# Peptides against a protein of PDB entry 7UQJ, part 78

Target 1, 160 residues: chain A of PDB entry 7UQJ
Amino acid sequence: PELYQNFNITPPRGVLFHGPPGTGKTLMARALAASCSSDERKITFFMRKGADILSKWVGEAERQLRLLFEEAKKHQPSIIFFDEIDGLAPVRSSKQEQIHASIVSTLLALMDGMDNRGQVIVIGATNRPDAVDPALRRPGRFDREFYFPLPDVKARFKIL

## One batch from the design tools (peptide; aimed at target 1 K56)

Design b2_p22_2_s1 (made by RFdiffusion4, then SolubleMPNN; from b2_p22_2, 8 letters changed)
Fold by OpenDDE base, seed 2:
Structure b2_p22_2_s1 (fold): chain B 160 residues (1-160), chain C 160 residues (1-160), chain D 160 residues (1-160), chain A 22 residues (1-22)
Amino acid sequence: as target 1 above (160 residues)
Amino acid sequence: as target 1 above (160 residues)
Amino acid sequence: as target 1 above (160 residues)
Amino acid sequence: SLWDLLDPEIVEELKQLMAMIS
């Protein structure tokens, strides 16, 4: 908190984890949440899959996103992790326009509407950053990106 | 087998593994299958994803479920593991009624139709037990539930 | 390369990894890619899920497959890994005919169109080899098959 | 540790990010 105030830096509202599947994106998000959680300060970790939001919440996805962000704000400090965010917010130029457009618009509005003083981080994971709507990758949204390279065999056998 | 006969206990036909994503539900199911398999007694492990049953088997899902249970019975002792079972059998009150209703009805009938002497265990994994149709959580179906808590960082780094 | 040239063997264009989920198919594919990559010779690893191709690329799946194979050829030596390839190319006899038929036809044509001198390997992973279109399992396509048995608990805890 | 498997720069940036939430 104080560091962002002192440097007049808008705290990143969203972080994009991108890289090949099974590079540890979801694990990193959880490990970060757990490592920053103490008995004195628990971080609430919310997880959703982009494809699940579309498939499980047909016609209610926008409402469920709003509820998720409200709950995350209520339980701050919190992390919202979207796995497969490219499934939730595909590039608008894809012919899957209408159903996705409202969900994307809702997510954009929710990210834009986060109070800069709020302790809610959104982490989006994708295997295809270029398949994510560029509007989500703008400042004040998913404005930080972290590439997860394929671990070498040794590194992966250490994670396995 | 004998323990259930001796105590007049209806052997659980189904076990629900529930807990946050990445808590090792699928891993535990496989580890159980592997640990209970000897050279003398192999346990046949069947795995399906709930979402795959809906997406891959549109209009044939009921038939594929029947075939799965027949195959599991033929290869007993066996474990049928459903990952993301909340994707297969959502709560009936969800507006996704018709396509799910027949699949759920088939799964219910298959679980109810298992001979209590059969060596077929069904394990359902979910991140949202309350999103699973309550009819599946009744006695003689998924009547045992195991919660998979988030591993602490240390526990997760030991599993990694 | 040289071994296949010396023996006049048509290099396998595709390898089918089949076996239960979480047997390490994806891991093995990545481990192979990493083990064959040196500082002098990097192997480019492409990964796609069969279900993602259908769900995320509705009406563009054929184009995305073409682009994937073009990119893989441009970045050779390369591996294309399809996870859940049975989701991409189900058996043609399944009533899910039309949407799958064009994608399957495109994949068949792309595999058939690979120059035998090209350094592009396609690895398909499935939990259900018999659910994959038999046309993909013919010579010059996924003509090698590797079964991934369930690791014993010890092996799995070593991979975990 | 998971941290040993990640680029130290990424880890440090993520720690800084988390310190900003904390």
Scores: peptide ipSAE 0.027, ipTM 0.281, DockQ to the pose 0.200; fails the geometry check
OpenDDE base, seeds 1, 3, 4, 5: peptide ipSAE 0.000, 0.020, 0.022, 0.025; ipTM 0.278, 0.371, 0.326, 0.214; seeds 1, 3, 4, 5 fail the geometry check

Design b2_p22_2_s2 (made by RFdiffusion4, then SolubleMPNN; from b2_p22_2, 9 letters changed)
Fold by OpenDDE base, seed 4:
Formats: sequence, C-alpha cells, structure tokens
Structure b2_p22_2_s2 (fold): chain B 160 residues (1-160), chain C 160 residues (1-160), chain D 160 residues (1-160), chain A 22 residues (1-22)
Amino acid sequence: as target 1 above (160 residues)
Amino acid sequence: as target 1 above (160 residues)
Amino acid sequence: as target 1 above (160 residues)
Amino acid sequence: SLWDLLDPEIVKELQEIMGMIS
C-alpha cells in the first residue's frame, strides 16, 4: 500500500512479461510470489497456460477463468500467472476468433472487476507481446510491461 | 575445459532438467548456452518443445529431429534444448504409442549416435521426470538429471 | 568434464552476479545449484547475505566465513552464494572500514586458498558491482562477472 | 545469462506492486 501511495502510482493489477522463450518469465513470476511470501503472509501462486485455457477448457474457458479469479481472491494475497498469454490467440478461424474474443473479454472483465483492495496480481507472460490483445495492455489490466531479454553476450560471460 | 576436468565427470551428452513448471529450466538452459559462449566460441542454442515435435511435425518428427541434430552438429558447439520433453509422450492411443515409440527411438538413436567429440549437448526439460521415457534417462543420453525446486521459503527471501 | 574441456574455459572459482535489485541473481544461483545436482551428485548450496555477514556475525564474521568454506568443502561439490556481497561494505565509519577490510581480506584468502581441485564455486550477487571490492573481482576470485541488466523496457518482458 | 534475464526493476516494481497490494 504505502509505496504506491508515496509515489502517487496506482498499483498495477496486471503485469505483462514479454521476451524470447526461456528468458525466465515464469521463473520470475514464481520468484516474486515466493519473495513476497513471508511466514506471516503466504502468496498463493496460480499458474495457467494460455493454450490450456483454450484447449483444455473448450466451452468452459470463461467459467474456468472466473473460478480462477475467485479462487485467487479466496486465497489472497495471490498471483495469477498466465504463461503464454498470447496463446489465448487461436489459429485464425472465424469460430476461433469468436472464442478468443469471448475468453479475452472475460479476462478483461475479470481484471477490470478486481477490487482495488484485492490482493491479487495478474502476471501474463508472452514471447510475442504484439500478439497479446491490446485491450489487455491497457491501464488497470496488464499496465506494466517488462521485457526479458536474451542474455546478452556481455551477460554470458558472467553466468559461467 | 578445466572445471569438468577437475570434477572428473564424463560430460553428459544429455542433461535432464526437471522440476515444477516455471522453475527456470528453460532459462537455465539459455543461460548455460549464453555463458558457455565467448567471443571466440559462440554456442548455438536450438530450442524445441516436446509437444511441437509431436504436433507440428506429424509424420516428419523423426526427420525434423535428425535435421535438428545435424544442424546442431553443423553449428557446434551447440545446445539442443527440448522443452517439455515429457510431451513426447502422447495421449495413450495405440497409434500414438507407436508414433511416440518411433520418435523416442529416433531421439535415442540420435543421442547414441553423437560422436564423443561432438560439441553438442542435449538438454531436456520436464515438469514430470517420471513421464520421460526411462530409455532417455540412461547413460549416454540424459544421464545427468537436475532438479529445479520451487524457490524454498528460505530461498525466497534471498532472491528478492 | 568434457564440455568445459572442449570449450577451453578455466573454471571460475568465483562468479559475480551484478545488476539492479531483483534481477534474479539469487534465483540463478539456486537454479545453477539445482541444475548441477543429479541423483548421483547433489550440489550443496550455501547461501549468505553480505549484510548478515557483517551484522549477525559481529566479531566472528571471519570465523563464520572460514567455517562456511570448510563446510562447503566438506559437502563438495558445493556452491557458496553470497547475496548482496556489496553489503560487506559497511557505512563509512573508520571502525567499519577496518571490519570490512578484515572480512574482505578473509574472503579473499578463502577464495585464493581454494584448491584448484575443490568442487566449490563461489557466487556473489550485488546490485552495485562498483561497491564490490576490486580485489574480489580479480582472477581466481570473482573472475567471471555477470550483469543482470535492467532489461530495457523492451528487454524486461522476456524473462518473466 | 539466466540472471541477466531477470530485470531487477521488474522485480523491484513487482515487489512494489506486491507491496502495494499487500
């Protein structure tokens, strides 16, 4: 609470992690959940894949998203991590576009519907930020974007 | 050179990274590739997903694996990273089991066929080591297994 | 063995991870420890904070460092991870400078005293590489430095 | 480097975010 109050910054409800595959997006999300967890305050970490939201929950994806947000709220403070959030974008078929639009619309509504007092953060990870619906990248949704670079050559010499 | 010499370990041809999703397996593989690359010696990093091996390369998976290993050999020193290598196990259908067996057999043969002088390392990542074909986990294949734990609570406070 | 041999890389005795706070320096160190641990060969991971070395071990910091290195040697292969290694630099008081100098001197001696055959790697993490004593950054000590950039806004998205 | 991949400002900002939500 206090840090953002002091900076007059509205806490982002959503954070977009973007960058090449295997740049540690998911790891960072877990690390954040982990680091913000004390013995007194455990952060519950919920993970879903964008592709799973479409493929495993065919016809129930919206319901499963709602349940996920409800469960995250129930177990607050919590992080919802959407891995491969660009995977909510189906292959271009008109029917898949409609399914996508519905799922994205549900996610938008869920992110917008998060109470300002809810201790739920949503992290989306993607390898393709431009494939993420721009509506998800607006204020009150994924309004912070963090690029995870490939380890630069300068960075290379430093890990080994 | 010297680190492994000093450790009296035979270089694994294959390394299995296992642990919960988002524990940095892919990131580590990239970091290893990065860190082993100098200005004089760039390691080429090839990444494939187990699911993509099955789904994108239907009927050509074996060929694509061969091409991958050939390309890795051509661009040696190289790392081949198989993300979700347990995803080479299809859903249990007799036809899928045969496809799986063929793909796994090809991967086994490719790993076994790596010249001891080849500067190609294979890294497999899985969230389910027990779902990885035991034949892949034998000496000369994925003969080193590395567990990527969730950041422990003690670990958490120190990461952030 | 052979991978490093084939790459003509001298094993670093020490690796400095530097970059802004929360760049995942500790996470990599843990992931490295985990990734180097097989069922046959578990790497023991020792973690200390620079500030803890000064504050918790007042008057015994040198002894605790020695014990840490001895324990790491006893449990080899091992990684010693110093988080916030720049935190060995106290606030500028003459007395604290002397304490710092003694602790740093001890750490230098311990790193120098690591037998080339010892399976102990030291990883130091800092947010302020320039605050790390240059003596620690010399060959045979933290001779590999890894910058954990602030990913450029475009670069950040890809790690998470 | 794996570590070069983690953005400290991201982590800081995420910590800040978590701190704001907490």
Scores: peptide ipSAE 0.031, ipTM 0.387, DockQ to the pose 0.217; fails the geometry check
OpenDDE base, seeds 1, 2, 3, 5: peptide ipSAE 0.000, 0.024, 0.026, 0.006; ipTM 0.310, 0.363, 0.386, 0.358; seeds 1, 2, 3, 5 fail the geometry check

Design b2_p22_2_s3 (made by RFdiffusion4, then SolubleMPNN; from b2_p22_2, 9 letters changed)
Fold by OpenDDE base, seed 3:
Structure b2_p22_2_s3 (fold): chain B 160 residues (1-160), chain C 160 residues (1-160), chain D 160 residues (1-160), chain A 22 residues (1-22)
Amino acid sequence: as target 1 above (160 residues)
Amino acid sequence: as target 1 above (160 residues)
Amino acid sequence: as target 1 above (160 residues)
Amino acid sequence: SLWDLLDPEIVKELQEIMSMIS
């Protein structure tokens, strides 16, 4: 905190993890939470699946998002991890547009409503970054993106 | 391969990865595939979600499983990774029992039908090992399980 | 190696595999060794049981550990797999403390004495991570932990 | 290890981000 106050650097709010499934996006998010937690400072890790918010909370998805952000703020420093965020905030297509548009608008407002003093990071994970509404990928939202490549031949040397 | 021929040890068929979501189950499976691949011996990695097989292939799940195992055998050495295998083969409960019982029975038969010479590994990943049909957890099937714990405080110094 | 040099990340020295017996900890270690071996780069796999080092080499356990690490260094890249590492390095309790303390101290020194350029990985496997001396679970030692839950023999050999 | 599969640069950058907020 203190070092960045001196440089007027706005802390990022949102990080998009993208890449093929099973490339460690969720593991990284959990690892980050664990790594940044100390005995003095525990990071609270919230995890939700985008598809679960849509399917389990039909008609209450916006409320559940609000509650999630309130809970994350209450338990700050915290990480909100959205797995399959493309399922939560798809690019607007077809007759389901109104429900998706409301959810996207709520998520945008929740991310924008985080004041610079909030110790809440939002991590979105997707296999399809192009399926995420571009409005979420703007400054103050998911304004950092990290690609998680497939383990290739180079992954051998990482395990060694 | 060679080291195991000398010890008369039957190669495993199935490995169950279990543990909380985002503990790297899928990443490990991919890393194993990548690491076991050489220039001479590429391992083919097949990935399916259990829930996707049930939801996308209603009435054809058994056929899709057969095709997957045939394709994996054709491209051996290969790994079949089932993410969310508890979604594919839940412990028998309620009126959906017949469909699930058929799919479980098909998966059992496919795993049992792999002769000892087949270079096909099946990795199932679940967050709920108790939600996986016990028949899948028998010798010759998912007869190895690996837990993936949450990243803890010790995970810091491993990542850093 | 190279990938870690570029990021100033100290390669992990030790990985703790923990979980119930038969969960394929040993297999995963062997699979990792085989997978990371190429035609150009064979990984040497050393396997020892912690209880065997204590019981078979009473009074020479420290020497056997030193020889094992020397041999692993000579044959690098290499993996040292300690099965039942809780038998080698138990949490300090009772009158056997002096012998165990010496062995633990030796293992600590051997793990700490591996310079960042050494291509030697140590994998410890235990059914009881809480029975492993916390000193072994610090950075530069068994600073990686993976849990392995139950089941049977057959899932070992297809990963290799 | 699974953690060895994590991109250290990503981890470092994310830790820096967390240190900015924390």
Scores: peptide ipSAE 0.037, ipTM 0.392, DockQ to the pose 0.328
OpenDDE base, seeds 1, 2, 4, 5: peptide ipSAE 0.029, 0.028, 0.007, 0.027; ipTM 0.313, 0.370, 0.282, 0.227; seeds 1, 2, 5 fail the geometry check

Design b2_p22_2_s4 (made by RFdiffusion4, then SolubleMPNN; from b2_p22_2, 10 letters changed)
Fold by OpenDDE base, seed 4:
Structure b2_p22_2_s4 (fold): chain B 160 residues (1-160), chain C 160 residues (1-160), chain D 160 residues (1-160), chain A 22 residues (1-22)
Amino acid sequence: as target 1 above (160 residues)
Amino acid sequence: as target 1 above (160 residues)
Amino acid sequence: as target 1 above (160 residues)
Amino acid sequence: SLWDLLDPEIVKELQELMDMIS
């Protein structure tokens, strides 16, 4: 925190983990949460799936996003992990496009509205970075992108 | 089985595995199935996803649940594993609410209708125990709950 | 390749990996891709989920399938992995049945249209082989089926 | 480890992220 304040650098609010499925994006997000949590400083880890935001909370998705960010702020330091963030991409129904546009706009506003003093990090995971709205990938949002390559067979066998 | 008969204890019909995603709920359910299966006693393991019950079997979900329980009974000893059992929770459409209410009522009736002499165990897994209908968590249904904590980073690194 | 040409055997265009979830179907598909890729011969690995084809690309699913096969052919040798291929099975809505029938027919046509000279392998993974349209399981399509048994607890503990 | 699968640069940047949280 202090380092970014000193250099007038907007602390990264959002990190995009992208790469093939099963490359450990979700695991890394959790590992980050766990490694950054100590007995003295418990990081609160929130997880939502993009598809859940779109489908399960029809008409309440925006409210649920707001509540999520409020809760994350309340329990700071916090990580908000959006798994399958590309799942916020609408099914191409005009009604879903409107709902999606509203959800995405709400997420944008929430990310933009995060005070730089807040200890809330947003991690998005996607298998399809190109399916993530470019507006989410702008500075002050998901401005850091991490590619998770497929481990080679040897690396996979070492992880297994 | 015999132990529960001797103590007049209603054998647990249902076990709820709850906890964060990737904590091994599905793995544990399978490990239980595998550990309880010997060459002499093969446990039949049935798996269904809650979302599949709701979405894939529209209008037949109840029938498929009945068939599942009948098949599990036929192949006893059996484990019925409902992955993402919270996915039986309807999307808030009135039509889906009715379908869900009917599916849940059918599942309740099937769990209640299991003779205590039957060697059928039902395991539900959820990331959101609060999204599981409290009626499913009553005695004689999912009356045992197991929390699967997030492994710490060290435990994850050891499991990987 | 050469072996199949010599015997006038239609090279298997499709391989169906079936078995319980978490038996390593997706892992095996990737391991195959990685093991068959050398420094001299990079195999291009494409992955799609059946549910994504049905839901995310409403009205474009057929086009996306065509593009996928074209791209796979362009980047041969290639593996197209359809994860959860049973997720191409429609939700029993008349509209989704029509869409599904069209998607399945398109996939059939694409698999049938693969020149035997092409180095494109299609791998389908399912937890429910019976939910895969039998037409996809015919010779020249998913004509090889591999059952992924649940590893015993010991095998799972060794893989973990 | 999962870290061994990540490019050293990614690990470094993740460590920087960790250091920012912490």
Scores: peptide ipSAE 0.025, ipTM 0.265, DockQ to the pose 0.151
OpenDDE base, seeds 1, 2, 3, 5: peptide ipSAE 0.000, 0.000, 0.024, 0.020; ipTM 0.287, 0.346, 0.367, 0.363; seeds 1, 2, 3, 5 fail the geometry check

Design b2_p22_3 (made by RFdiffusion4)
Pose (drawn by RFdiffusion4):
Structure b2_p22_3 (pose): chain A 160 residues (1-160), chain B 160 residues (1-160), chain C 160 residues (1-160), chain P 22 residues (1-22)
Amino acid sequence: as target 1 above (160 residues)
Amino acid sequence: as target 1 above (160 residues)
Amino acid sequence: as target 1 above (160 residues)
Amino acid sequence: SLPAAYEALFEELLAWVRAVHA
C-alpha cells in the first residue's frame, strides 16, 4: 500500500469484462473466485447474477444494493462480481420504468459517490457493453474494460 | 443581508450541478462538504440519495423528505446535497408509479416553503439535466445551473 | 349577481389555469386572494395544494375535501383554488395508488353535487394539463381553461 | 480448469487483485 501512497494514486478497482458469448468472462471470474479462497488472506467474493436485487416493494432493490455494498465495507478484502450487468444496469431512459434508472443511480452513488466504498473490487461481465449506462463506464467505477475476443489460432490451439 | 434588501431580490438557495461523467460534480460537493466542517462558523452538510428516501409504506418517502428539510432548518446554516437527483426527482409521468410524482410534488412544496433568507442551500447533481422535472429547474427552486464541462487545455493542464 | 343573473349565463364550476412553468399562474391566484383582502361574506378564498390534504390515513383526505367544500357552501360566494391540481388529481390507472384514486372519486362527486346557482367556483392550476385525470375535464367540471404562455416582447418589457 | 490460453491474463489479474488488497 506504500507504493500507491508513494504517489497520490488510488488503485483501479473496477473492470468490465466484455466480449462475445463463450469467450471466458464467467470462467475468468470463477478462476478469480477460486484463487481468492486459497491464498489464506480473506478476499470475500460476492456473486450477483443480473437483476438479483429486483423486488416488488418500493425501494427494496436500492436497499439490497446498499446492503450488498455495505457488507462489502464490513470485510475490507471483498470482491463483487456482477454477472450480466447489462440486465441490472441498463442505459437510463425516460421511456422505461423508474426502478431501472433508480437502480442505476444507486449504483452510481455507491461506486463513486460522496462516501468512499472501500477496498471493494467490482467486476461486471456483459455481452452488451453499450447496454451498460455510460456514466458507469468511467474511471472510479469500472476503470478498465477487458475485451475478451473470440480466440485466435494460437489461443484456439492452447484451449484445445 | 442589506444588500439583498437594497435591491429587492432573494439570494439563490438552489444549485443544479450538471455535466458529463467525471467532470467535477461530486468532487465539488465533497470539497464543499469539507469546507462546511472547518471554519469558525459551521455549515451543516446533509447528504442524500434515492435509497434513504424511498420507502415501501404509504406516506413515508414524503415524510422522510419533510424530516430532512425540517432538520436542515433546525441546523439553520445548511447545505442539502441530492446526488443523482434525476433518480430521486424524475420528470413526472402518468405512465409511472405515483411515488415518483409524489416525491417531486413534495420536493416542490418544500423548496417553495424554505426559510427565504439563504440559510438552507439545496445542491443537486443530475449528470443528465433533461431527466429532472422542469418544475424543479425553474428559478425559485433550483435557481442556478452550473455546467461542469469536459476540460479544455488550460484546465486539463491544471488538473494534470 | 343582480347584474349577471339578468342574462342567464352560468358561472363555471371548474376553471383550469394551465401553461409552462414560471408563467404567472400562482401569481393570478395570489392576486385574486389579495382581491379577497376585502370585507367578509364576499369572495371567500381557499388556498390548497396537491399536497396537505392527502394523508396516511384512509378517510381524512376525502373527509377533509368534503369539509373544505362544505365550508365553501357555508360562506355561499366562495372560491376554492387548487394549486398543482395534478398532485391532488393524477391519472387513475393500474399503477395508481388507491388513496389518490379515491380523492378523484370524491372530488368528482363533489363537483357534480355543486348546484346550478353558481356561488362556489373551483380554480385549479397545473403545468402539465394532460396529467390531471380525464374525468374532471368532462362537462360540468373543470371545463373552461386559461392557457398561460411564455411572454412575448412587450410582456417581457412590462415584466422587467 | 483454466486453459493455458488464459494463464497469462489470469496471472496479471490476480497480481492486480493482490495489489488492491495488500

Design b2_p22_3_s1 (made by RFdiffusion4, then SolubleMPNN; from b2_p22_3, 11 letters changed)
Fold by OpenDDE base, seed 1:
Structure b2_p22_3_s1 (fold): chain B 160 residues (1-160), chain C 160 residues (1-160), chain D 160 residues (1-160), chain A 22 residues (1-22)
Amino acid sequence: as target 1 above (160 residues)
Amino acid sequence: as target 1 above (160 residues)
Amino acid sequence: as target 1 above (160 residues)
Amino acid sequence: PLPEAYRETFEELRSWILSVHS
């Protein structure tokens, strides 16, 4: 934290997992949360689906995002994992702007408002990185991206 | 292709994967796409969820289906995988007809309109094959069906 | 069954799987269904997603729940697995009460109405047990709870 | 794969299911 501030560098807070569906994005996010947890330092793992934030929280999606970030801050160190974030935060210029604009703006504000010293990591997963609002992919937001390739034929046989 | 035409046989274009949820339908579809890809011949894999087509594309679902099929044709050889297709294409005679009728009709038209020489395969996955419109399960559409049984205890321990 | 009645004990009918998303709740439910199935005694496995019950069955969700329980009874021994049940049955006192109240009430009534001798088990899976209506977590409903921790690092490397 | 950590839970649940289905 201090090193980032000294160099006027925005620390990475968000990571975007992208790649085809069922490449293990969700599993990886969970794997990270558990691997970084110890008996002394438990990471609290929050998960939401982009579509669920819209559908489950009809008219309350923005509020539920705020509550999620507040809860994650309260339970830091924590990870917020947004599965299928392309369902939540489509490209603004899309015809879905009217449906998602407020939610996207809220998510942007929440990510921007995170304290750099806060131990809250945000992981977004998508199958369509190009369908995610580019504003989310800027420094201080989802400023790291990891591609999840399809497992090769060999990797699949090991999962079989 | 030519052999099918010569015998007045509609080539199989669609395959329905059905079975309980998490039996590996999605993984299999991906496994097929990657196993059939070579360095010389990459298969483009498209995936949509039935529920997402409705919810994400409110008022644009039909158009997004058209665009998907056009894109799949443009990037042939390709696979379109519809996960949870029972959410997209419920039985027409259901009370959901009013909600889904246009989308079902669009999907039918798109599958029917596929060129027999087109290298686009459509895979639908469902947990409820009987909840999928029977019109989709006819020749030239989802004309092959594969049951995904629950893995037995032994198969589970090998996946462990 | 008789032993439970003799002691005035409500037999466990529902089990709540809770834990972070992708901890294998869905896989476990399937694993249970298949492990308890034999050639002589096949368990019928029903699965629904909480969000799908709402979104796929617009205005018919209550009826579809009834039909599901009837079908499960017809095909006993059976397991009904509700994935993401927190999307179906949010806490009543939540602002989502207006959206979900009827469905929650229907699910409660269906679980309460199950015959203690019925060979129908209900498994609910959630990532947010505290977001599930506490009325569902009472004896005769989801009266057993199992936490699905994040797999440890070792378990992940075996799944990798 | 079910994590080994789920084995105990799995066996307990299996036994319970079998008892209820019995």
Scores: peptide ipSAE 0.024, ipTM 0.309, DockQ to the pose 0.249
OpenDDE base, seeds 2, 3, 4, 5: peptide ipSAE 0.113, 0.121, 0.081, 0.113; ipTM 0.404, 0.397, 0.349, 0.392; seeds 2, 3, 4, 5 fail the geometry check

Design b2_p22_3_s2 (made by RFdiffusion4, then SolubleMPNN; from b2_p22_3, 14 letters changed)
Fold by OpenDDE base, seed 5:
Structure b2_p22_3_s2 (fold): chain B 160 residues (1-160), chain C 160 residues (1-160), chain D 160 residues (1-160), chain A 22 residues (1-22)
Amino acid sequence: as target 1 above (160 residues)
Amino acid sequence: as target 1 above (160 residues)
Amino acid sequence: as target 1 above (160 residues)
Amino acid sequence: EVPEAYLETLRELEEQIRLVHE
């Protein structure tokens, strides 16, 4: 809380982690959850894969997203991490496009419906930020973006 | 390298990274590649997903694995990183079981065929180490295993 | 092993992982522990937090450090990971400064007392390498340093 | 060398997460 107050920065509701596969996006999200957790204040960490939202929750994806956000609010402070959030992007078939559009619309509404007073952060991770619906990347949603570069080939971590 | 010398550990040809999703297995592999790279000695990093080996390389998976190992040898020192290596495990259908068994057999042969003098390290990452064929986890293959735990919920990163 | 043999690198007794929180320092340490572990040769991994050494072990911190190093030696090959090792740095009160100085002095002595033949590696992690006592960063102690970058938001590291 | 920009991003992330959770 204090860092945002000092910078007059409104706490992001949503943070997009983007970068090549295996740049530590998911690790970072978990590390952040662990870092924000204290003995006095445990952060509840929820993780979902974008592809699982589509494939495992066929016909229930919107409901499962609503339940996830309700559960995160109930267990606040919490982090919701969406791995492979570009997996919510429409696959090139018209029928899938409608299903994907509905799921994305539900996620948009859930992110917009997060009260500024809620201690729920949403982190999305993608290898393809351009495949994430631009509507998700607007203010009040994933309005902060963090690039996860490949570790510099020149970064000699001198592993002794 | 010296960690291995002090421990009288023979350099693993293959290392298995295992642990929950988003524990940084892929980040670690990339960080290791970067750390082992110098201005004088660049490590070439090859990345493949286990699921992609099956789905994108239908009928060419064995050939693509052979080409990958040849390319890694040509560009040594190199790291081959297999993400989701348990995705090479047989899906419970008899026809898929035969295809998966052939791909796994090719990977076994390629790992066994690595000269001890070759500067090629293979890293496999999985969330399900028990779903990785035990033959891949034998000496001369993925004979070293790394557990990537969830960051301890008690890890107060005291962000001052 | 071979990567180290080629570099004629002497095995570090101590490695400092530094970089912002959530950069995977703790994960890297665990991954290194697991990579050095085989079915034939399990690496014992010990983890302690710098702040816990001060807060939980008040009046016993030096003894607990001694016991930790003894246990690590008994269970060698082993890794001792100190998370938030800068938490051993004196907080600006004179009384705490004396306590912290005593704990740091004990850690220095324990690191100096590690036989070069001992299969115990010490990894310290910090977000503030400049807050780590320079005496800990001398040869024979944390004499190797690894920076754990955040993903550069702006740096397209073109890893080919 | 680990890029300094990485340090800045994590500090910003930590700050953002801390701020939402404080």
Scores: peptide ipSAE 0.019, ipTM 0.435, DockQ to the pose 0.203; fails the geometry check
OpenDDE base, seeds 1, 2, 3, 4: peptide ipSAE 0.000, 0.015, 0.019, 0.006; ipTM 0.307, 0.398, 0.430, 0.393; seeds 1, 2, 3, 4 fail the geometry check

